# Designs tried in a protein design run: peptides against a protein of PDB entry 5JXT. Part 19

Target 1, 319 residues: chain A of PDB entry 5JXT
Amino acid sequence: SLLPKKEINVYIGMSEMQVKWYQKILEKDIDAVNGAGGKRESKTRLLNIVMQLRKCCNHPYLFEGAEPGPPYTTDEHLIYNAGKMVVLDKLLKRIQKQGSRVLIFSQMSRLLDILEDYCVFRGYKYCRIDGSTAHEDRIAAIDEYNKPGSDKFIFLLTTRAGGLGINLTTADIVILYDSDWNPQADLQAMDRAHRIGQTKQVVVYRFVTDNAIEEKVLERAAQKLRLDQLVIQQGRAQVAAKAAANKDELLSMIQHGAEKVFQTKGAFGTMAEKGSQLDDDDIDAILQAGETRTKELNARYEKLGIDDLQKFTSESAYE

## One batch from the design tools (peptide; made by RFdiffusion4, then SolubleMPNN)

Design b1_p9_7_s1 (from b1_p9_7, 7 letters changed)
Fold by OpenDDE base, seed 4:
Structure b1_p9_7_s1 (fold): chain B 319 residues (1-319), chain A 9 residues (1-9)
Amino acid sequence: as target 1 above (319 residues)
Amino acid sequence: MPRLRGPYK
């Protein structure tokens, strides 16, 4: 029988470099961030800010002039300059030691380029599929990963490329390095490992940058998923249509954690305390805290009705 | 030796 999947949100502090770039993104468009543009501020401008903040949460080297160089090197700085990479680097060592195999999903093909260089740097054998991968090369990569006795530890995928009905039940760990705006895309990614033919319990780690835009992306995704479930259960098909964030929702998401980011000198949370020197106990603490916050988040949305779930209220996320 | 590459941006 297929075991239930375990889903854990992994809340990760920003590195010092991420804080610096997050500040720069907010400062560049400070009038839009403060809502000073009023009714004249375009939704497109706010969407651009959200996309830059999400890039920052993934890796600061996704910005021009962020990476030290030339020469550009693949070295430890690729890890310690991004909180998610620090946690990933420790988590992958543990997962490998346990004899597990990992799917890593991202929305950003350029982040997969970083992860590919990271895999080479750490000596992790991997496969890669993204939106540009030819159909034949996708089949070959899947077959190489799934073959009996495959030495491929990691499969790197864009979330949408992984959506194509492929079977990856030879992996038991799923890492969502970032989240899709559509929670169904992330579920479809998980279902590549969590499917008939899986012999292990699938564990899903969802990386979330703490005190940043990604918490609000996660909350919105959880809200939408619960709404979609209730709409299906109640037969109210018409409610699902307003999936796009409005201007005020985007502004609220951008403002979340912005004040604390401006006040912060250095890194956040565990990244401030230990930086790249996270040990196995620190990873256990992060995973335990994440499991608790995941239960709390789910319990919050399980109590809400359709009418409450249609309102994006920042306040309902703090109660 | 560190692997030399281009920037990601």
Scores: peptide ipSAE 0.415, ipTM 0.880, DockQ to the pose 0.463
Fold by OpenDDE base, seed 5:
Structure b1_p9_7_s1 (fold): chain B 319 residues (1-319), chain A 9 residues (1-9)
Amino acid sequence: as target 1 above (319 residues)
Amino acid sequence: MPRLRGPYK
């Protein structure tokens, strides 16, 4: 029988460079961030801020003028300037030592470009699929990864391109480097490894930037997933969870952690204390804290009915 | 040696 997947949210502090760029994104449109635009503020403006903040949570080099250079080099700075890369770098060493194989999903093909250069820099053998990958090349990459005795350790995928019905049960670890706004897309990504033919315990690590917009993206995704489950169970097909966040939800998400980000000099959390010098005990502590917070997050939504979950989309604007 | 490349745009 297929073992149930273990899901762990991995809460990761921003690097100093991420904090600086996160501040710069907020400052560039501070009137919007403060809600000073009132009724005239476009939903598009808020969505643009959200997308820039999510880019920052992934990697600061997704912004022009963030990377030191020219000359531009693939070196340790590619890792230490992004909290998620620092944790990924340590976690992949552990995963490889355990004899596991890993799927890494992102929403951003440009992040996969960074991850590809990282794989080459670390000497990790990989496959890649994104939304621009030709059908034939997609088949070839899947077959190369799934081949008996394949030396490919990592599969890099965009969540949507990787979600399309493929079997990747030759991997037992899934890393969601970022989250889709639709939790079903992330589930579909997990189900590439967590499917009939899997022989190992599938473990899913969801990277979440701590004290940033990604916590609210995660909370909203968890709420929506619970609502979708309850709607299916109760046969109440008409409770279409409003797929798109409203303006007030977007504003609340943008404001989450913003004050602390402005007050912070340097990095956040374990990234402030140790930066790239994380050891195995630090990774264990991050994973244990993540497992605890994951249980707490799930327990918040398990107690809620459909009506409560519908209201919470409105009340999360008041906390 | 670090690999030279273009910026991520």
Scores: peptide ipSAE 0.415, ipTM 0.890, DockQ to the pose 0.561
Fold by OpenDDE base, seed 1:
Structure b1_p9_7_s1 (fold): chain B 319 residues (1-319), chain A 9 residues (1-9)
Amino acid sequence: as target 1 above (319 residues)
Amino acid sequence: MPRLRGPYK
């Protein structure tokens, strides 16, 4: 029988380089971040800020002039300059030692380019599928990954490309490197491993940059998922959750953690204390803290009715 | 040896 999947949010501090670039993004549009544009501020401008902040949470090298060089080298700096890469690098060693196989999903094909170079650098054998992968090459990559005795440890996928009904039950670990605004896209990604034919406990690790925009992206996705479930259960098809955040919601999301980011010299959390020197005990502490915060987040939305879930709750902006 | 590449733009 298929075991229920275990989902854990993994809250990760920014590296020093990520903090510097996050500050730079906020400073570039400081008037918009402060709400000084008021009614004149365009939703498009706020959406652009959100997208740049999400890029920063993934990797600072997604920005022009962030990576040291030329020459550009694939080396340890590719890992230690992004908090998610530091945690990923330690977590993958543990996953491999356990005899598991892993799907890594991202919204960003350029992040998959970084992850591909990382896999080569660490000697991890991998497959890749994104939105540009031809249909024939996609079939070949899936078959190569799923074959009995496959030496491929990692499958790199864009969430959109992985959502296309494929079977990847030969993997038991799913890493969501980032989250979709639509929680159904992430569920569809998880369902590539968590379906009929799976023989292991599926574990999903959702990476979330702590004290940043990604916490609010996660909260909004959780709120939407709960609302969609309640609407289906109550037969109230007309309560289409306004799929798009309004300007005030976007502004609140941008402002979340911004003050603490401006006050921070260096990295955040465990990245400030240990940086790339994370050990197995540090990873266990991060996973345990993540499991606790995941339960708290779920419990917060389970008690809410449809009318409460239709309101953007900014309560977590004042902690 | 580090692999030489282009930037991630």
Scores: peptide ipSAE 0.402, ipTM 0.868, DockQ to the pose 0.530
Fold by OpenDDE base, seed 2:
Structure b1_p9_7_s1 (fold): chain B 319 residues (1-319), chain A 9 residues (1-9)
Amino acid sequence: as target 1 above (319 residues)
Amino acid sequence: MPRLRGPYK
């Protein structure tokens, strides 16, 4: 029988470099961030800010001029300049030692390019699929990864490309490096490992940058998922969950944690205390805290009815 | 090591 998947949100502090870039993104559009643009603020401008903030949460080297060089070399700086990479680097060592195999999903193909450099630097054997991968190459990569006795440890996938009905049950760990705005896309990604033919407990680690836009992306995704479930259960198909965030929701998401980011000198949380020197106990603490916060997040939305979930704007969440 | 990533597009 297929065991239920274990899902854990892993809340990760920004590196010092991420904080600096996050500040610069907010400062560049400070009037929009403060809501001073009023009705003239285009939804497109807010979406662009959200996109840049999400890039920052993933890796600062997604911005031109962020990476040290020339010469451009892959080294420890690729890891310590992104909180998610610091946690990933420790977590992958543990996963490998346990004899597990891992799918890593991202929305951003350019993040997969960073993860390829990382895999080569650490000597991890990997496969890759994104939206540009030819159908034949996609089949070949899947077959290579799924092959009995495959030495491929990691599969790098874009969430949308990986979501297309493939079987990757030869992996038991799923890392969502970032989240889709559509929670169904992430579920479809998880279902590549959590499917008929899986023999292990599937564990899903969802990376979430703490005190940043990604917490609000996650909350909105959880709200939407619960609403979709209730609509299906109650047969209320006419309750079109407004799929797209409105301007006020986007603004609230951008503002979330912004003040604390501006006040922060250096890194956040465990990244400030330990940086790249996270030990196994630090990882266990992060995972335990994440498991607790995941249960709390789920419990918050499980108690809400359809009408509550429809009215629930991010503002009413902190009262 | 040299990075595999090309210049920013």
Scores: peptide ipSAE 0.424, ipTM 0.942, DockQ to the pose 0.261; fails the geometry check

Design b1_p9_7_s2 (from b1_p9_7, 7 letters changed)
Fold by OpenDDE base, seed 2:
Structure b1_p9_7_s2 (fold): chain B 319 residues (1-319), chain A 9 residues (1-9)
Amino acid sequence: as target 1 above (319 residues)
Amino acid sequence: GPVLRGPYK
């Protein structure tokens, strides 16, 4: 029988460079961030801020002029300038040592470009599929990865490309480098490894930038998933979860952690204390804390009814 | 040595 998948949220602090760029994004649109734009503020403007903040949470080099250079080099700075890369770099060593194989999903093909350079830099053999990959090249990459005795350790995928019903049961670890607004897209991605033919315990690591917009993206996704489940169970098909965040929800998401980001000089959490020098104990602590917070998050939404789950409770970042 | 590349866009 297929073992149930384990999903663990991995809460990761921003690097110093991420904090700086996160501040810069907020400052550029400070009137929008403070809600001063009133009724005239377009939902599009808030969505753009959200998109930039999510880019920052993934990697600061997704912004023009963030990377030091010229010359531009693939080196350790590619890792230490992004909290998610620091954790990924340590986690992949552990995963490899365990004889596991890993799928890494992102919403951003440009992040996969960084991850390719990282794989080459670390000597990890990989496959890649994104939205631009031709159908024939997708088949070839899947076949190469799934081949008996394949030396490919990592498969890099955009979450949308992973949604195509492909079988990747030759991997047992899934890393969601970022989250989709639709929790079903992430479920579809992880179910590429968690499918008939899987012989191992599938473990999903969901990377979440701590004290940032990604926590609210995750909370909203968890709320939506629970609502979708209850609607199906209760036969209340008319209770369409509002697919898109409203302006107030987007504003609340942008404001989450913003004050702490403005007050912070340097990196966050374990990134401030250890930077790129995370040891195995630091990783274990991050994973244990993540497992606890994951259980708490799930327990919060499991107690809510349909009517409660339809209300986005914006805890103001100013309370 | 470090691989020289272009900036990420």
Scores: peptide ipSAE 0.434, ipTM 0.917, DockQ to the pose 0.560
Fold by OpenDDE base, seed 4:
Structure b1_p9_7_s2 (fold): chain B 319 residues (1-319), chain A 9 residues (1-9)
Amino acid sequence: as target 1 above (319 residues)
Amino acid sequence: GPVLRGPYK
């Protein structure tokens, strides 16, 4: 029988470089961030800020002029300048030692370019599929990954490309490097490993930048998923959960953690204390804290009714 | 030595 998947949100602090770039993004549009634009502020401007903040949470080198150089090099700086890369680097070593195989999903093909260079740098054998991958090359990559005795450790996928009905049950670990705005896209990605033919316990690690916009992206996704479940259970017409955030929701998401980011002169959390020198005990502490916060997040939304779940309130996350 | 590359765009 298929074992239930274990899902853990992994809350990760920003590196010093991420904090500096996160501050610059907020400062560039400070009037919009403070809500000073009022009714005149465009939804498009807020969406652009959200997308830049999400890019920063993934990797600062997604911005022009962020990477040190020229010359541009693939080296340890590719890891230590992004909190998610520091945690990923330690986690992948553990996963490999356990004899597991891993799917890594992202929304951003440009992040997969960084992850590809990282795989080469660490000597990890990998496959890659994104939205630009030809159908024939996609089949070949899947077959190469799934073949008996495959030496491919990692599969790099965009969440949407990986969602397309493929079978990857030869992997037992799923890393969501970032989250989709639609929680169903992430579930479809997990279901590439968590399906008939899987023989192992599937574990899903969802990376979430702590005290940043991604925490609100996660909360919104969890709220939407619970709402979708309740609507299905009650047989009510799909209350089309307004797929797109309104302006006030976007502004609230942008403002989340912004004050603490402006007050911070260095890195956040474990990244401030340990930086790139995370050990196995630090990873265990991060995973344990993540498991606790994941249970708390789920328990919060399980108690809410349909009417409460239709309102994106920042307060419902703190009560 | 480190692998030389272009910047990420």
Scores: peptide ipSAE 0.435, ipTM 0.915, DockQ to the pose 0.555
Fold by OpenDDE base, seed 3:
Structure b1_p9_7_s2 (fold): chain B 319 residues (1-319), chain A 9 residues (1-9)
Amino acid sequence: as target 1 above (319 residues)
Amino acid sequence: GPVLRGPYK
């Protein structure tokens, strides 16, 4: 019998470097961030800001001139300059000790490039598939990962490339390093491990940068998922059409946590207290807090009807 | 020692 998957949102503070770059992104287009463009503001401009903020949440080295150098090196700075990498580094060590195998999904192939260098640096054997991977190379990577006694610990995938119906039931842990705007894409990624032939409890860790745009991306994804479920259950096919965020929704998402980011001189949360020196107790605390917040998030949307779920609840950064 | 590489672009 296939066990139900366990899903945990892992809320992660920004590193000091991420805070600095997040501030810089907001400051560069402060008029758009403040809504000063009004009806004249282009949706494209707001989408560009959203994409830059999401890149910052993933890794600051996705920006030109962020990485110290030349020379550019693969070393501990690749980890400590990104909150998600600090947590990932500790989680992977635990996962490996447990005899588990892990799928890591991202929306960003350039983030996978960082993760490849990280895997080599830590001595983790891995496979990779993205949108540019040839069909034959994809088959070879899947077969190499799934073979009995495979020494491949990690599979790196872009969410869309991993969504293509492949079976990876030889992994029992799924890390969503970032979230898709479409919750179905993330579900399809999880279903690579959580499928017929899985013999272990599948655990899904969804990384979410705390006090940042990614919380609003997650909330919107959860709202959409619940709406899709209710629409299917009620046979109301017409409701599915509002897939894209409007300008006001995008603006609210950009503004979320921005004030606190501007007031912050260092890192956020556990990253401010411990930096890269997280221990096993710190990880357990992060996972426990994440499990609680995940239950609260789900409970919020389970109570809403279709009409409520069609409205974006802008919790403004000022409430 | 650290592995030398190019920047992420």
Scores: peptide ipSAE 0.426, ipTM 0.912, DockQ to the pose 0.565
Fold by OpenDDE base, seed 1:
Structure b1_p9_7_s2 (fold): chain B 319 residues (1-319), chain A 9 residues (1-9)
Amino acid sequence: as target 1 above (319 residues)
Amino acid sequence: GPVLRGPYK
C-alpha cells in the first residue's frame, strides 16, 4: 500500500536583501498599503502589490536592479540573498546524502531559471519542465528522470506544468518552493510523486516566508482546501463558488507583517542569526518548528464549519 | 571562477 505523504511547512526568514526589497515594494505604494485609497484603490493595484511581495519572498533577483552587477555572476550571492535558497541549499545536501530524489515546484518559471543556475553551480544534475516546454521535450525529460539508474537528482517544474498527470514516482521528496493560491494545484503536484508505483515515504516540504504575505496565502489555501472537502462531503456543490479575494482581504494580506518588516534592520529570524552559515542543527530546528506550526494550522481549520470557512473565500491571483 | 551570465529578466 502507498504510505501517507508527510507534509511540513518550512517557515523561512527573509534575507537582508529581501527585507530591503519588501520595504521598497510597500513604500512604493504606501498609500494603498495603509488603506488610504479607500473605494478609489483598485483591486488590480492590490493584486499587483501581492504579486511583487510574492516575487520578493521567492528571490530578490526577480526584480530589475536587485542583483549586483554588471558583471553578473553565478556565485554564493545567488544563495545568501534569498532565505529560501539558503534553506534549499542545506536541505538538498541532506536529501542527496539520504539517497532521495527531489521534485522542486514553483509558480514562477523565472525562479526556475535561478534554480537551474544554482543546480549547475552546485553540480546537481537536473531535468526541467515549464509551460513553454514542448510535448516531446516534456516526455524526453520525464523519461530521462525516471529511467533506471538515472543520474538526475532534481526535477525542476512549474506547478501547472507538473500538474498534467505525469508520473514521477522515482522521486520521494517534493519541495513546493512557493504555493499556489489554489491548494488543488499543489496537491496535483505532490501526486506526481505520491501515487501508485511509489515505494518510499513521500515527504513534502512547503516553503513559506515567515512574517510575510506567504503566511496569509498559505492560511487562505488551507481554508479553501477544508471548505472544498466539506462541500464534497456534505453535497453542497453551490458553496464551491470561487469567491474572489475582496479588497479588504487583499489589504489585510499585504499588511500582514509589514510593520515588523519596516522596523527590521537586516534579516529575519534564523537568517538574522546565522544567515548563510546555517548548520544541520539549525535545519532540524526549522523543520521541527515547521512540523509543529503545520499541525497547529491544520487543527485550526479542521474545527471550522462551512459557514465559518466561507467568510474568507479567495480567487487565485492566477485565474 | 564564477560563471558570467546576463541578468534575470
Scores: peptide ipSAE 0.431, ipTM 0.914, DockQ to the pose 0.570

Design b1_p9_7_s3 (from b1_p9_7, 7 letters changed)
Fold by OpenDDE base, seed 1:
Structure b1_p9_7_s3 (fold): chain B 319 residues (1-319), chain A 9 residues (1-9)
Amino acid sequence: as target 1 above (319 residues)
Amino acid sequence: GPRLRGPYK
């Protein structure tokens, strides 16, 4: 029988560079961030801010003028300038030593470009699939990864491309480098490894930037997932669990942690203390703290009924 | 040595 998957949220501090860019994003549109636009503020403007903040949480080099250069080099700075990369770098080393194989999912194909260069830099053999990958090339990449005795350690995927029903049960570790707004997309990604033919315990690591917008993205996704489960259980198919965030929700998400970000002169959390010098004990502490916070998050939403969950989800735009 | 490339923007 397929073993239940273990899911752990990995809460990661921003690097100093991420803090600086997060501040710049907020400052660039400070009137919108402060809610000063009122009824004049477009949902599109807030969604753009959210998208930029999510980019920052992934890697600061997704912004023009963030990376030092020219010349642009693939070196240690690709890792230490992003909290998620620092944790990923240590975690992958551990995963490899355990004889595991890993799927890495992101919403951002440009982040996969960074991860490809990182894989080459560290000497990790990998496959890649994104939204632009031709069907034949997808089959070839899957077959190359799944073949007996494959030397491919990592599979890089966009979450959407991973949702296409492919079987990757030759991997036992899933890293969600970022989260989808739709929790079902992330579940579909996990189900590439957690499927018939899997022989190992699947472990899912969900990277979440601490004290940033990604915590609110995660909370909203957890709320939606619980609502979807309750709707299915109660046969109430009419509950539009797919409602997009309203302006007030988006604003609240943007404002989350913003004050502390503005007050911060360096990195956050373990990134402030250790930076790129994270050791195996620091990783164990991060994973243990993440497991605790994951249980707490789940317990918060498990106690809520449909009516309570709906109050926090914005009105369905059935206007 | 470090690999030379373009920016990720």
Scores: peptide ipSAE 0.412, ipTM 0.877, DockQ to the pose 0.524; fails the geometry check
Fold by OpenDDE base, seed 5:
Structure b1_p9_7_s3 (fold): chain B 319 residues (1-319), chain A 9 residues (1-9)
Amino acid sequence: as target 1 above (319 residues)
Amino acid sequence: GPRLRGPYK
């Protein structure tokens, strides 16, 4: 029998460098962030801000002139300058010690370039598939990862490329380094490991930058997923969840945590206290806090009906 | 050491 998957949102503070770049992104478009553009603000401008903030939450080196150099080096700075990399680095050591194998999903192929260089730096054997991978190379990478006695520990995938019906049941851990705007794409990614032929409990770690736009991306994804489930269960096929965020929703998402980001000197949360010196107890505390917040988030949406979920997508603009 | 890959633009 397939064991139920365990899903844990892992809430991660920004590094000092991420805070500085997050501030810089907001300051560049401060009039749009403050809603001063009013009805004249383009949805495209807000979507661009959202995409830059999501890049910052993933890694500050996704911006021109962010990485120190030339010369460019693969070293500890690749880890300590991004909160998600600090947590990933500790979590992968634990996962490897447990004899688990891991799928890492991202929306951003350029983040997979960082993760690839990180894997080489740490000596982790990996496979990679993205949207540019040829069909033959994709089959070869899957077969190499899935072969009995494979020495490949990590599979790096873009969520879209990884979602295409492949079987990766030889992995038992899934890390969603970032989230898709469509929660079904993330489910399809999880279902590569959580499928017939899996012999272990699948654990899914969803990385979420705390006090940032990604928290609102997560909430929106959870609302949409619950709505999609209720629509399927009730046979109400016509309740198309509005596929695209409106301007007010995008603005609310951009504003979430922005004031605290501007007031913050240095890193956030555990990244401020420990930085790259996170120990196993700090990781356990992050995972326990994440498990609690995940249960609270799920409990919030389980009580909502279709009409409440449709309203909540509008009312989340007022909190 | 120096990596062959340039900045992650």
Scores: peptide ipSAE 0.574, ipTM 0.958, DockQ to the pose 0.381; fails the geometry check
Fold by OpenDDE base, seed 2:
Structure b1_p9_7_s3 (fold): chain B 319 residues (1-319), chain A 9 residues (1-9)
Amino acid sequence: as target 1 above (319 residues)
Amino acid sequence: GPRLRGPYK
């Protein structure tokens, strides 16, 4: 029988460079961030801020002029300038030593470009598919990854490209480098490894930038998933969860952690203490803390009814 | 090694 998947949110502090860029994004649109734009503030402007903040959480080199150079070289700076890369770099070493194979999903093809540079730099053999990959090239990449005795350790995928009904049961680890607004897209990504033909325990690591917008993206996704489940169970099809966040929800998400980001000099959390020098004990502590917070997050939404789950209130996240 | 990513577009 297929073992149930284990899902762990991995909460990761921003690097110093990420904090600096996160501050710059907020400062550029400070009036919108403070809600001073009133009724005139477009939903589009708030969505743009959200998108820039999510880019920052993924990697600062997604911005023009962020990467050091010329000359542009791949080196340790590619890792230490992004908290998620620091954790990924340690986690992949552990995964490889365990004889596991890994799918890495992102919403951003440009992040996969960074991950390709990283894979080459570390000597990890990989496959890649994204939204632009031709159908024949997708088949070839999947076959190359799944072949008996494949030396491909990593498969890099955009979450949307991974949503195709492909079988990747030759991997047992899934890393969601970022989260989709639609929790079903992430579930579909996990189901590439967690399906008939899997012989191992599938473990899913969801990277979440701590004290940043990604926590609210995750909370909203968890809320929506629970609401969708309850609507199906109760036969209340009329409660179509409004797929799109309203302006107030977007503003609340943008404001989450913003004050602490402005007050922070340097990196956040374990990134401030250890930076790129995270050891195996630090990784174990991050994973254990993540497992606890994951259980707490799930337990919060499991207790809520349909009417409560329809209300996105920032205050209900602190009770 | 050389960066695989092209210049920022």
Scores: peptide ipSAE 0.361, ipTM 0.914, DockQ to the pose 0.268
Fold by OpenDDE base, seed 3:
Structure b1_p9_7_s3 (fold): chain B 319 residues (1-319), chain A 9 residues (1-9)
Amino acid sequence: as target 1 above (319 residues)
Amino acid sequence: GPRLRGPYK
């Protein structure tokens, strides 16, 4: 029988470089961040800020002029300049030692390009699929990864491309490097490993930048998932359709943790204390704290009814 | 070594 998947949100502090770039993004559009634009502020502008903040949470090298160079080299700076990379680097070593194989999902193909450089730098053998991968190359990559005795440790996928009906049950670990706005896309990604033919306990690690916009993205995704479940159970199909965040929701998401980010001179949390020198005990502590916060998050939304979940979405619908 | 990804323009 297929074991239930274990899902853990991994809350990760920003590196010093991420804090600096996060501040810079907020400062560039400070009037919009403070809501000073009022009704004149475009939803598109707020969405652009959200996208920049999410890029920062993933890796500062997604911005022009952020990466040191020329010459552009891959070295330890690729890891220590992003909190998610520091945790990923330690976690992958553990995953490899235990004889597991891993799917890594992201919304951003450009992040997969960074992860390719990382894989080469660490000597990890990998496959890649994104939205631009030809059908034949996609089949070849899947077959190469799934073959008996495959030396491919990592599969790099964009969430949407990886969600398309493929079987990757030869992996038992799933890392969601970032989250989709639609929780169903992330579920579809997890279900590439968590499917008929899986023989191991599937563990899903969802990376979430702490004290940043990604916490609000996660909360919104959890709300939506609960709403979708309740709508299906109650047969009220019409309620699920208004999935788009309004301006006020986007503004609230942008503002989340912004003050603390502005006050921060270095890194956040364990990244400030240890930076790239995380040990196995630090990883265990991060995972344990994440498991606790995941249970608390789920318990919060499990208690909410459709009307409560709609009000949180509809205070955003009446303008 | 040199990175595989091009400069982000």
Scores: peptide ipSAE 0.198, ipTM 0.845, DockQ to the pose 0.246

